# Peptides against a protein of PDB entry 3MAZ: the designs that were tried, part 99

Target 1, 99 residues: chain A of PDB entry 3MAZ
Amino acid sequence: VLNPMPACFYTVSRKEATEMLQKNPSLGNMILRPGSDSRNYSITIRQEIDIPRIKHYKVMSVGQNYTIELEKPVTLPNLFSVIDYFVKETRGNLRPFIC
Target 2, 99 residues: chain A of PDB entry 3MAZ as posed
Amino acid sequence: VLNPMPACFYTVSRKEATEMLQKNPSLGNMILRPGSDSRNYSITIRQEIDIPRIKHYKVMSVGQNYTIELEKPVTLPNLFSVIDYFVKETRGNLRPFIA

## One batch from the design tools (peptide; made by RFdiffusion4, then SolubleMPNN)

Design b2_p28_1_s2 (from b2_p28_1, 12 letters changed)
Fold by OpenDDE base, seed 1:
Structure b2_p28_1_s2 (fold): chain B 99 residues (1-99), chain A 28 residues (1-28)
Amino acid sequence: as target 1 above (99 residues)
Amino acid sequence: KEEIRNALKPISKEKLEERLKELKKLLE
């Protein structure tokens, strides 16, 4: 099966994403969601290293690529690569939320 | 442990506004 969007993509709000991650942490801790009436996206994570911390990231469409709005921005060719980047940079600490 | 937490530092609100300003100039 060829998926057009990453498995952790859900058409939910920031609030809903936070609730999803808090209710079922065993299913993953990262959600990709749509931006507000735009072509852009956002990523919500619930990282639990010492204490649970919710963070939100902006993923902007740039041409045919996507840029993660980090202090040092990273541009990637597709949303699958974006998710992969989050996983690899955290050595697997972040995992896509699969409901 | 700490390096994992800081592996993905999101853009600050200040810098985000700065980048927005720059983009607006480019679109003029």
Scores: peptide ipSAE 0.262, ipTM 0.705, DockQ to the pose 0.803
Fold by OpenDDE base, seed 3:
Structure b2_p28_1_s2 (fold): chain B 99 residues (1-99), chain A 28 residues (1-28)
Amino acid sequence: as target 1 above (99 residues)
Amino acid sequence: KEEIRNALKPISKEKLEERLKELKKLLE
């Protein structure tokens, strides 16, 4: 039994996540999704500052924490904190996709 | 605008592989 997941978590592939974000940009621009065959996750964003840009991030499960694989990695206690980090670091530009 | 775009720079493939190598070493 898994603990509660962030509202923007969907059991979708990289391709499906991209399509979801492109189809309904008004619902948000960030999706959390499961890794292919592990306890890791990925985050897909569609940031539209000048033009729409799709990017993917790896969120690795490390012990009871999660590390966002950035050039300078960030470790957080749970997935909710991970989503919060993305929102705060972009000053609200990134918003969880709520469908 | 630019600082918002670069606020979250993904890890490079090379650096990611290096980190994985280090983690595997810890399991030996």
Scores: peptide ipSAE 0.260, ipTM 0.710, DockQ to the pose 0.918
Fold by OpenDDE base, seed 2:
Structure b2_p28_1_s2 (fold): chain B 99 residues (1-99), chain A 28 residues (1-28)
Amino acid sequence: as target 1 above (99 residues)
Amino acid sequence: KEEIRNALKPISKEKLEERLKELKKLLE
């Protein structure tokens, strides 16, 4: 049995996630979604600093942890921590999409 | 602003493929 997922988790495709963020930017700008393969995830963000920029990140399940595939990978104990990392590193600029 | 934009730089496609290749080998 899977533990509860972060509130910004949606079973959507990359394209759908992008559309969700574009249509309702006031609800947040970060979505966690299933990856292309089992047990892995992806994060789609729509960061609007100067202009809207959509980026996708791969979150790999490695053992009991999760690694965000950044240029400099970051490993965290759970998906909640992953979301927290994105929020923290952007000083609140990224916020989980709550529909 | 640039700090926020560059706070989370995604891994390049090339480097990602290399890393994924290595990870997959660990599962074999």
Scores: peptide ipSAE 0.266, ipTM 0.729, DockQ to the pose 0.886; fails the geometry check
Fold by OpenDDE base, seed 4:
Structure b2_p28_1_s2 (fold): chain B 99 residues (1-99), chain A 28 residues (1-28)
Amino acid sequence: as target 1 above (99 residues)
Amino acid sequence: KEEIRNALKPISKEKLEERLKELKKLLE
């Protein structure tokens, strides 16, 4: 049994995540999904500032923490903090997709 | 506006591979 996961976590592929975000942008624009054959995760966003842009991020499990693979990596204690980081850094522009 | 876009610059593929390589070494 999995421990509690962020509300925007879905067991979907990169393609499915993209489709979800495109189909219902009013429900949010950020999805957390499982990495392929690993304990890692990925985040897919559909940020619409000027035009819609799809981006994918790698979230690597390192020990008991998680590192967001950014140009300047950020390590956080749990996935909830990871989601929070994405929201805060974008000043609320990114919001977890709640289906 | 532009600051929001640049707030989360994803790692390049090349740099990502390097990071993964480093992580693998730590696990050896």
Scores: peptide ipSAE 0.269, ipTM 0.729, DockQ to the pose 0.910

Design b2_p28_1_s3 (from b2_p28_1, 11 letters changed)
Fold by OpenDDE base, seed 1:
Structure b2_p28_1_s3 (fold): chain B 99 residues (1-99), chain A 28 residues (1-28)
Amino acid sequence: as target 1 above (99 residues)
Amino acid sequence: KEEILNALKPISEEELQKRLEELEEELK
């Protein structure tokens, strides 16, 4: 059974994701997108605390799980959990981009 | 949590542009 992708997943490039977040910040500040390698993904976020800042994270497929590449890596069972982690860890600061 | 935002693994647009600029300079 193939589960759907998170609502904030878009088949866009790094540049396109950046543009999406910049153009419509009210729709969210986090996008999940295909990575450079097959079965891997990237997360692009736009923070606007002091000034707008774009950051990109790698989400690597490891077996049937996914690992967010951080200084201290976090492994989760699916992409929905990955999105949830970013939302919860930032206490709602990060919100999935929904258009 | 700022831990995510301040992680070393992620790359900012600023850093990316800096690296690309340096690369362009190298290839120039």
Scores: peptide ipSAE 0.034, ipTM 0.519, DockQ to the pose 0.131
Fold by OpenDDE base, seed 2:
Structure b2_p28_1_s3 (fold): chain B 99 residues (1-99), chain A 28 residues (1-28)
Amino acid sequence: as target 1 above (99 residues)
Amino acid sequence: KEEILNALKPISEEELQKRLEELEEELK
């Protein structure tokens, strides 16, 4: 039984996620989406600190955990924690995209 | 937090576009 997914999870492509964030920035700036491989995911964000910037991050399923592929990888127990990590580490700058 | 944004090892849209552009040039 698969646990519920985070509210910002959408079964969309990289391109679709980008379009969603660009069209409705008031709804949030972070989307979780399926990765290219099963059980892997990607995070798409849209930052507007200086200019609009779209970036994509890999979230890899490793055992029962998830690893955000960074220069210094971060491993978390579930996808909710992954979202929480992005929110907290950016002090609320990143917010889950909620339709 | 800029630190996390910098620590995140992403592929930006700009970088992706560069790669696509390079591919397009190769296909010409």
Scores: peptide ipSAE 0.035, ipTM 0.512, DockQ to the pose 0.175
Fold by OpenDDE base, seed 3:
Structure b2_p28_1_s3 (fold): chain B 99 residues (1-99), chain A 28 residues (1-28)
Amino acid sequence: as target 1 above (99 residues)
Amino acid sequence: KEEILNALKPISEEELQKRLEELEEELK
């Protein structure tokens, strides 16, 4: 059984994600994508506060939860919560890419 | 907020490229 995925999830490579964000910045600046390891994911963002900057974050599957690889790791129950965390913690600066 | 962004363990494009390069060499 496969649970629903966040709307900003795309089965794309890190390169493709970068290109998507660059091509249509008005659609959002955050993409969730498959990681190199099975059941793991990556978050790609495109910040444009000063100059365009692409950054990637690891979202590791741990048991039935997910841990965002931060200096102080954050563990959440599902990928929707992961997306919500990025949005809320950045006070809306990060927005899921919806196309 | 920038503070949170800095708290993330991001991998820049430059760092990624370097790691990929190292990986390639490692597989040689």
Scores: peptide ipSAE 0.024, ipTM 0.523, DockQ to the pose 0.204
Fold by OpenDDE base, seed 4:
Structure b2_p28_1_s3 (fold): chain B 99 residues (1-99), chain A 28 residues (1-28)
Amino acid sequence: as target 1 above (99 residues)
Amino acid sequence: KEEILNALKPISEEELQKRLEELEEELK
């Protein structure tokens, strides 16, 4: 049984995610997408602090949890928590892309 | 988290597209 995915999850490539965020920045600036390996994911964000900038983060499936690959890795119980983490830790600067 | 906030200064979109294109070629 496949559990529901976050609303900002799209089965798109890195390039496609970038294009989506560029075309409609008003819809959000964060996308969750499939990673290179099965059960792994990537987060693509687009910031416009000074100029438009794109950044990608790896979200690795570890057992029943997910680890965001950072200098200090963060492990969370599900993908919804991963999205919530990015929103909260950026004080709402990052918002899930909803189209 | 400061790490994520600090990581919000990536490369330009133009350079990113260039790198992505190169990456796609590499992944072929």
Scores: peptide ipSAE 0.025, ipTM 0.536, DockQ to the pose 0.073

Design b2_p28_1_s4 (from b2_p28_1, 14 letters changed)
Fold by OpenDDE base, seed 3:
Structure b2_p28_1_s4 (fold): chain B 99 residues (1-99), chain A 28 residues (1-28)
Amino acid sequence: as target 1 above (99 residues)
Amino acid sequence: KEEIANALTPISEEKLKEKLEELEKLLK
């Protein structure tokens, strides 16, 4: 019934996630982490198009789906789809942090 | 180049607050 979590999910804080991405950028630049509430999550990314930039996103659990809190919100069926969205929208610029 | 990141503009805290307030009204 329950599906496993995406490989880039880590039970870390915002600060820890930032440090992980900064220390080992070759391992990826996107981390999924627990949100402030039980069923919500957050995503921390470190894009390096020009200079390294850290950004955080809220992923809210809505019913059986998840909504990425963007200026133009996107709702997806599961967390795997959420990660996929970030990868595809950036044409591979964002990659799950795997260690 | 920069267009690759434009699609992922996070929601402003102000707008997020508005959504929350709207939901709270529905709970009454």
Scores: peptide ipSAE 0.238, ipTM 0.664, DockQ to the pose 0.798
Fold by OpenDDE base, seed 4:
Structure b2_p28_1_s4 (fold): chain B 99 residues (1-99), chain A 28 residues (1-28)
Amino acid sequence: as target 1 above (99 residues)
Amino acid sequence: KEEIANALTPISEEKLKEKLEELEKLLK
């Protein structure tokens, strides 16, 4: 089986994603979700360094690529690479939420 | 310890909206 979307993708709202991460932190701390009304996506994380912090990111579809809306934006070829970027940049602190 | 978070500072909602508005004006 070849999944077209990352395993941490869920068709949930911002609120639902937050609740999922809060209720089951042992399953991971990063969720990819649909944009509200577009071809774009969002990422919700619950990073626990000093204290648990919820953050949301916009992942904009640009042509066949995806741009993570950061202060210094990053463009990647696919959503799998986007997830990988979050994992690598945090040195493994962020992990895909696998339910 | 916040070093691992600095690389992933999201754009603020206000700044994002501002950029969108600027683009819309340029395209008119």
Scores: peptide ipSAE 0.234, ipTM 0.661, DockQ to the pose 0.670
Fold by OpenDDE base, seed 1:
Parts: sequence; C-alpha cells; structure tokens
Structure b2_p28_1_s4 (fold): chain B 99 residues (1-99), chain A 28 residues (1-28)
Amino acid sequence: as target 1 above (99 residues)
Amino acid sequence: KEEIANALTPISEEKLKEKLEELEKLLK
C-alpha cells in the first residue's frame, strides 16, 4: 500500500481540524493539514494534560526537509518523521488522529 | 507532565515574522 502522507493528514482548515479533535478525542489528538502556503503544512493538537489546550504549529518545507517552527526549530527528513517527533517528544501523549 | 507540554513550544508569530524579514533582507 502506497502511503505518501501520514495517516493523520487531512485537507481541512484550522477551524475544521479543531472541531474534529474536539468532537472525537478518542480517535487521537493530532492532525496534519495544509498550510496557508503551498508545500507548507500545519499541525493542530489538542492536549489535555490539565485542561484542553489547542495549539497550532507551522511545518515549513525547506528543500527536501521539513522544519517544525518551535522555539528551537527541528528539521526532519519527511512528514512521517515530523509526526513521529510529536509522538516521541510527548511520550505518547500526542497520537495521530485516525478516523 | 509539565515537561511534556514544554517540549513543544511553538515559535511566536512575532518572532517568526522577524526571522522572515531578516531572511528577505539577506536575499535582496
């Protein structure tokens, strides 16, 4: 099976992504979506450690890599690695939204 | 718990804009 994009990628807006995560938190809490610019992406998460918190991240396409726009930027080779990074850094707290 | 949340602090829009301006200046 060819999987060119992570399973949690959806062609949705920021608003739609937020709604998806809020309506079905049991399906995951992280969505990858198209960014405002071509070839760039955004990630919307809904962490519920203490209280529900929606956050958005910019994932910029840089050459053949992708950079997550954090205080300390992280560059990774592909979008699958980007998703993996979010999962690992949160010790599994973040899980890709699968519907 | 708090550490998990802090591990993924997104860049502020202000700082991002500042970086962009600097890069654009260098490329002109």
Scores: peptide ipSAE 0.236, ipTM 0.663, DockQ to the pose 0.757
Fold by OpenDDE base, seed 2:
Structure b2_p28_1_s4 (fold): chain B 99 residues (1-99), chain A 28 residues (1-28)
Amino acid sequence: as target 1 above (99 residues)
Amino acid sequence: KEEIANALTPISEEKLKEKLEELEKLLK
C-alpha cells in the first residue's frame, strides 16, 4: 500500500493533537501535523516517563530535506525518516499515533 | 529515564525568534 505520508500524520491543530494524545494514549504518543507555513510540519508528542509531558517540535522543509528544529538540529531526507528518528532516539518510547 | 526525554530537546522559543529575525533581515 502506497502511503505518501506517515501514518501518524493528521491535519489537526496543536490543540487538537494534544487532545488526541491525551484522550487515547494507547494508540500512540506522537503526531505529525501541518505547520503554520506550507511545506513545514510540526510534531506533537506526549511522553510519560515520570509525568505526562507534551512537547512540540518544528519540522522545517529545507530543499528536498527536512530539519527537526532541535537544540541540535537534525536533517533527514523525508518525513518517514523524521518519524523513524523520533522512535529510534527514544528507543521506542515514542510510537506513531495510529487512530 | 530522563536521558530519553533529553535526547529530543526542541529549540527554544527565543532561538526560534532569533533565527526568524535573521532570515527576515536577509529578505529586507
Scores: peptide ipSAE 0.226, ipTM 0.653, DockQ to the pose 0.721

Design b2_p28_2_s1 (from b2_p28_2, 12 letters changed)
Fold by OpenDDE base, seed 3:
Structure b2_p28_2_s1 (fold): chain B 99 residues (1-99), chain A 28 residues (1-28)
Amino acid sequence: as target 1 above (99 residues)
Amino acid sequence: SLEEARKKIEKEQEEAKKKELEELLEKL
């Protein structure tokens, strides 16, 4: 029952991720998805008010850790921590999309 | 009223969440 990936991880494209979040906003507003042709990932979020509606963040695999590509990059030990970072830093505004 | 107070609290919480997200976005 050990899941190596966060519950909001889906093997979907950027376009599909956007559509998922738009169709069922009640299920969450954040998904994790694979990079196109790499070991990296992306976070896609959907907001409703006074913020960019759709935003994407790069999550780069660096060694055994993951770095969120920001002006001031954030490095975390695993993808679960990456999701937790987005939830905590937004005080729960971002919630993992659970389908 | 109690309802108005609850609405104000909810609004303030939403504004706080939005601010945190905006700060996160500013890191990009």
Scores: peptide ipSAE 0.035, ipTM 0.503, DockQ to the pose 0.016
Fold by OpenDDE base, seed 5:
Structure b2_p28_2_s1 (fold): chain B 99 residues (1-99), chain A 28 residues (1-28)
Amino acid sequence: as target 1 above (99 residues)
Amino acid sequence: SLEEARKKIEKEQEEAKKKELEELLEKL
């Protein structure tokens, strides 16, 4: 079984990703989606701390790697590593949205 | 040694990145 992209990758817009996460929070809270007319990507998350909150992270394609745009940027070799980073570094708080 | 220094730096950087991401989540 080949998996060229992370399971939580969907070719959806920012708005659509938000709706997906809101409608079915039990399926996960993190979506990877394409950037606008580019090789870049975005991570949309839905946190339900106090009240539901949506946040987006930029994942920039840099050479053969990807950089998560944080105050202190994180560069990783592939998108699978990017997803893994969000899962592990949040100690499982973020989980890929699987539908 | 270089290996020991590398490991220390790597650990420090990893912990810093983890804290940053968690703090970002709490601010949501």
Scores: peptide ipSAE 0.070, ipTM 0.562, DockQ to the pose 0.026
Fold by OpenDDE base, seed 4:
Structure b2_p28_2_s1 (fold): chain B 99 residues (1-99), chain A 28 residues (1-28)
Amino acid sequence: as target 1 above (99 residues)
Amino acid sequence: SLEEARKKIEKEQEEAKKKELEELLEKL
């Protein structure tokens, strides 16, 4: 079964995403969620380095691609690639939240 | 060559992107 969206995608708010990650850290530390009233998305992560930290990244829909809003923006062809980027570039530190 | 130059630039950009994300995480 091919899912049209990444497994860590949830139709939740920023607050809900934060709560999900905090309650069950063993299930992963990264969630993809919808942007407000747009085709854009956001990535919420919960990093546990000494003290747990919550960060949010904007994923903007640009044409048929997606751009992660960073100091040096990263453009990728689809949301699956976006998730893959976060996993690979952090050498597995970030893992998709699967409940 | 032009192709080699483009590949080198692309590789450098990818490495820079990786470094940026890692640096962001390290600051957390």
Scores: peptide ipSAE 0.080, ipTM 0.572, DockQ to the pose 0.027
Fold by OpenDDE base, seed 1:
Structure b2_p28_2_s1 (fold): chain B 99 residues (1-99), chain A 28 residues (1-28)
Amino acid sequence: as target 1 above (99 residues)
Amino acid sequence: SLEEARKKIEKEQEEAKKKELEELLEKL
């Protein structure tokens, strides 16, 4: 079966994503969502180290690839790789939100 | 070799990216 989008992708707003993560932290702490009026995306995370904090990362569509907007940008071939990057680089600290 | 040199650079860049993301998390 073709899986077009990561399991943690939801067509929700920034606010809705935040609420989802806050209500069910056990289901994960990372959501991929559409960007505003564009083909781009955003990653919303709820990190709970000491105190819970919400962070948002821009994922820009560049050709057939995607670039995570960081101080040192990271370009990956697809959205699955983007999610994988956040999971692996944080050694599992970030987990896809699966409801 | 040139390939080995490129891979070394790639590894260095990957480590830098990892550090950046970890630093972002630590600042939360």
Scores: peptide ipSAE 0.058, ipTM 0.551, DockQ to the pose 0.026

Design b2_p28_2_s2 (from b2_p28_2, 12 letters changed)
Fold by OpenDDE base, seed 4:
Structure b2_p28_2_s2 (fold): chain B 99 residues (1-99), chain A 28 residues (1-28)
Amino acid sequence: as target 1 above (99 residues)
Amino acid sequence: SLEEKRKEIEEKQKEAEEKAEEKRKEEL
């Protein structure tokens, strides 16, 4: 089944996303959410490499593409590719939160 | 950064693999 948005996309706030990831870590550790009053998005992750760490990344809508705000910005053609990038870059450590 | 986290993960995986192999050798 094709979805218009990645499975880990939720219309939640930064706080809500953090709580979701903390309460159910077995369901995944990455959430895509809307930016505030804009066409942009944000990625919230909860990694447990050493200790639990919550981080947020900006995903800026630029033309028909999306740019992840990193030290070295990464531009991708769609949000599915954005999620894929986070999964691949972390070699599977990050997984979409599915509930 | 995400790049830093990737490096951390890689290092942790390397250490885990090394420890696992070491344990296997100890069991032999």
Scores: peptide ipSAE 0.034, ipTM 0.463, DockQ to the pose 0.014
Fold by OpenDDE base, seed 3:
Structure b2_p28_2_s2 (fold): chain B 99 residues (1-99), chain A 28 residues (1-28)
Amino acid sequence: as target 1 above (99 residues)
Amino acid sequence: SLEEKRKEIEEKQKEAEEKAEEKRKEEL
C-alpha cells in the first residue's frame, strides 16, 4: 500500500516544526509541512555542521509536479522525490524526521 | 573503522554545506 504523503510530513506550523527538530534531533532533521498557501508545502531543516541552523524551503505545486524554490529551481514529480532530493544531495546528512 | 566513519561524516557535512550554498532561496 502506497502512502499518499512522505513519512516526514506533518501538519504543523513553521514554529512547531522547528521545535520538533530541536527537541529530538536523533529522530531526523527534515520536516515537510503545509505551506502558507493551499497545495503548497515547505521543508524545514535543522542542520548542524558547525552549529545548529534552521532553514526553510518553499515547495510549490506546479501542475502535477513540485518545484523546490532554490536559486536554481528543481522540479520533481512528487513529494517523495522532493524528500529524496534533499537526502541525496546532502549524501544522507539530511534525514527525514520520523516520530 | 571509527576513523573511516569520521571521514564519511565529514564528507557528508562538506556535501551538505556545498549544496546549502546553492540553496540560497528560502521560504519567506
Scores: peptide ipSAE 0.041, ipTM 0.520, DockQ to the pose 0.021
Fold by OpenDDE base, seed 1:
Structure b2_p28_2_s2 (fold): chain B 99 residues (1-99), chain A 28 residues (1-28)
Amino acid sequence: as target 1 above (99 residues)
Amino acid sequence: SLEEKRKEIEEKQKEAEEKAEEKRKEEL
């Protein structure tokens, strides 16, 4: 299997992504979607630590890599690594949304 | 460090959505 995009990638708007995560939380809580600019992306998450919280992170295309917009930016070689980063850093709390 | 990044993400997830500091890092 050679997928060019992560399984949790959907061509949806910010609002649609939020609705998807809210509607079916059992399917996962993280979506990768197109950003406001071409070649850029956004990560929408629905964390349920105490109460449901929606967050949207910018993933900027930089050359052949991607940079997650954080207080201390993180640069990764591909979008699969971006997804992996969110999963690992949250110790599995974040899971790709698969429908 | 990875630990710092983990903490950062976790903290941001717990913060209020309208927090100005966080909004600058999120998609506007």
Scores: peptide ipSAE 0.036, ipTM 0.595, DockQ to the pose 0.036
Fold by OpenDDE base, seed 5:
Structure b2_p28_2_s2 (fold): chain B 99 residues (1-99), chain A 28 residues (1-28)
Amino acid sequence: as target 1 above (99 residues)
Amino acid sequence: SLEEKRKEIEEKQKEAEEKAEEKRKEEL
């Protein structure tokens, strides 16, 4: 049994992810992508609360878990939980980018 | 109603903004 990657995972660069979110905001506003090092990832988001804003977050592989580099770091058991965290903590404002 | 819908959206946006403010940006 293999665990799939979250649907919003794309093998794209930081710049490319930004462009994807800007061009098609109706498809979602959150992308999971490879980080600078293997087994690490990054989350790119585009929010339009007042004006469009792009932000990027580091998701570091730590043992069998993943840590989101926040002011107060959050450790989760898998990447699905990472996506879920961003969705829930924003009360659904963030939605996975699905194309 | 439209007012209620707008209020819900605003609430979600406010929550998202608060959450975003406590997060650091990736250095690239």
Scores: peptide ipSAE 0.035, ipTM 0.500, DockQ to the pose 0.021

Design b2_p28_2_s3 (from b2_p28_2, 14 letters changed)
Fold by OpenDDE base, seed 1:
Structure b2_p28_2_s3 (fold): chain B 99 residues (1-99), chain A 28 residues (1-28)
Amino acid sequence: as target 1 above (99 residues)
Amino acid sequence: SLEEKRKEIEELQKKAEEEEEKKLEELL
């Protein structure tokens, strides 16, 4: 059985994602969720290096790829790669929220 | 009115919820 979506994907709003991360930080600190548009997504993270901080990132569907909307955009082949990128770039500080 | 103020606040909150981050360096 194939899973087309990352395990940290949840059909929740920005607000709900924030609440999920705050309630159970031990389960992870990164959630992938639907964006305002049908084929776009958003990443919500909760970092607490010094103090807890909630941040959101835009992931745009472009053709058959996905682009993380950063100052220097990063394009990846699938959502799994998007999650991997966030984990890798933060040296493991970000971990997918799994409940 | 209170209703008008509520709607205004709601719209401001809605706009705030559209804010996105552009950097990952701050996460290190």
Scores: peptide ipSAE 0.336, ipTM 0.692, DockQ to the pose 0.023
Fold by OpenDDE base, seed 5:
Structure b2_p28_2_s3 (fold): chain B 99 residues (1-99), chain A 28 residues (1-28)
Amino acid sequence: as target 1 above (99 residues)
Amino acid sequence: SLEEKRKEIEELQKKAEEEEEKKLEELL
């Protein structure tokens, strides 16, 4: 059976996602979670370049695709591709949180 | 009152909960 959601997807709030990333930074620094609207999602990250910084990104469901809400929006065919995009574009700085 | 301040804080927290990033290049 094909997994419909990425491994770093968790049904948690913004606050809970932040706490998860802070508690176990060695397990990854990126979480996919439900958005405030149905069928939409959010990405929560925790960078630790200089000091710990929490950031959130919006991922909108558009038809059968997903759009990352950036200055220049990026549309991808599925959530797996969304996660892959964040990993590749940051050259591995971001890693999916797996617990 | 304390009740009014509680509601004010709640509204501020709600607004903060809606803040999203628009840039990805700073993650490099």
Scores: peptide ipSAE 0.329, ipTM 0.689, DockQ to the pose 0.024
Fold by OpenDDE base, seed 4:
Structure b2_p28_2_s3 (fold): chain B 99 residues (1-99), chain A 28 residues (1-28)
Amino acid sequence: as target 1 above (99 residues)
Amino acid sequence: SLEEKRKEIEELQKKAEEEEEKKLEELL
């Protein structure tokens, strides 16, 4: 099976992504989705440490790489690495949403 | 007017939908 995109990638809106994560939290808490009218992407998460919190991150397509728009931007070679970064950086608190 | 307030709310909602987070530290 070939996966050109991460398993947690869905062609959904910000609202739909939020609903997906809220409806089935046991399936994961991180979704990668298309940016609006662009080659960019967004990450929507539902972190539940103390209370459920929905947050969104911007992932910009830059040349052949991708940059996560943080205070200190992180540039990675592909979207799989982007997902991996979110998982590792949060020590596993974030897990890709798989349905 | 009511329409002006409605439009203002709509614009604020649109702006909110464009906001993104800049930190990951809060996820730890």
Scores: peptide ipSAE 0.327, ipTM 0.682, DockQ to the pose 0.024
Fold by OpenDDE base, seed 3:
Structure b2_p28_2_s3 (fold): chain B 99 residues (1-99), chain A 28 residues (1-28)
Amino acid sequence: as target 1 above (99 residues)
Amino acid sequence: SLEEKRKEIEELQKKAEEEEEKKLEELL
């Protein structure tokens, strides 16, 4: 049986996602959440290189694919690939938040 | 009214979520 959504997906707001990451940083530092008012999504991260920093990224649903809204957009076939991309491109610095 | 103000704040918060980061390189 295939999972419809990544394990780090939570139906939470931007504020709630931030609080989750701050309270339990040992559980991961990346959350996927619903967009504000659409079929799209957002990714919230808590990067801790020098000091803790909260950042948000937009993931747009385009047809049957998903596009990460970067200066140079990246299109992937599913949300699992989106999460994998963030993990891979940061060489493991980002880890999905699993509670 | 409180109801009107709550709705206004909710709309403003939704608009705020439209502002996102565009770079990933700094995460390395």
Scores: peptide ipSAE 0.326, ipTM 0.706, DockQ to the pose 0.025

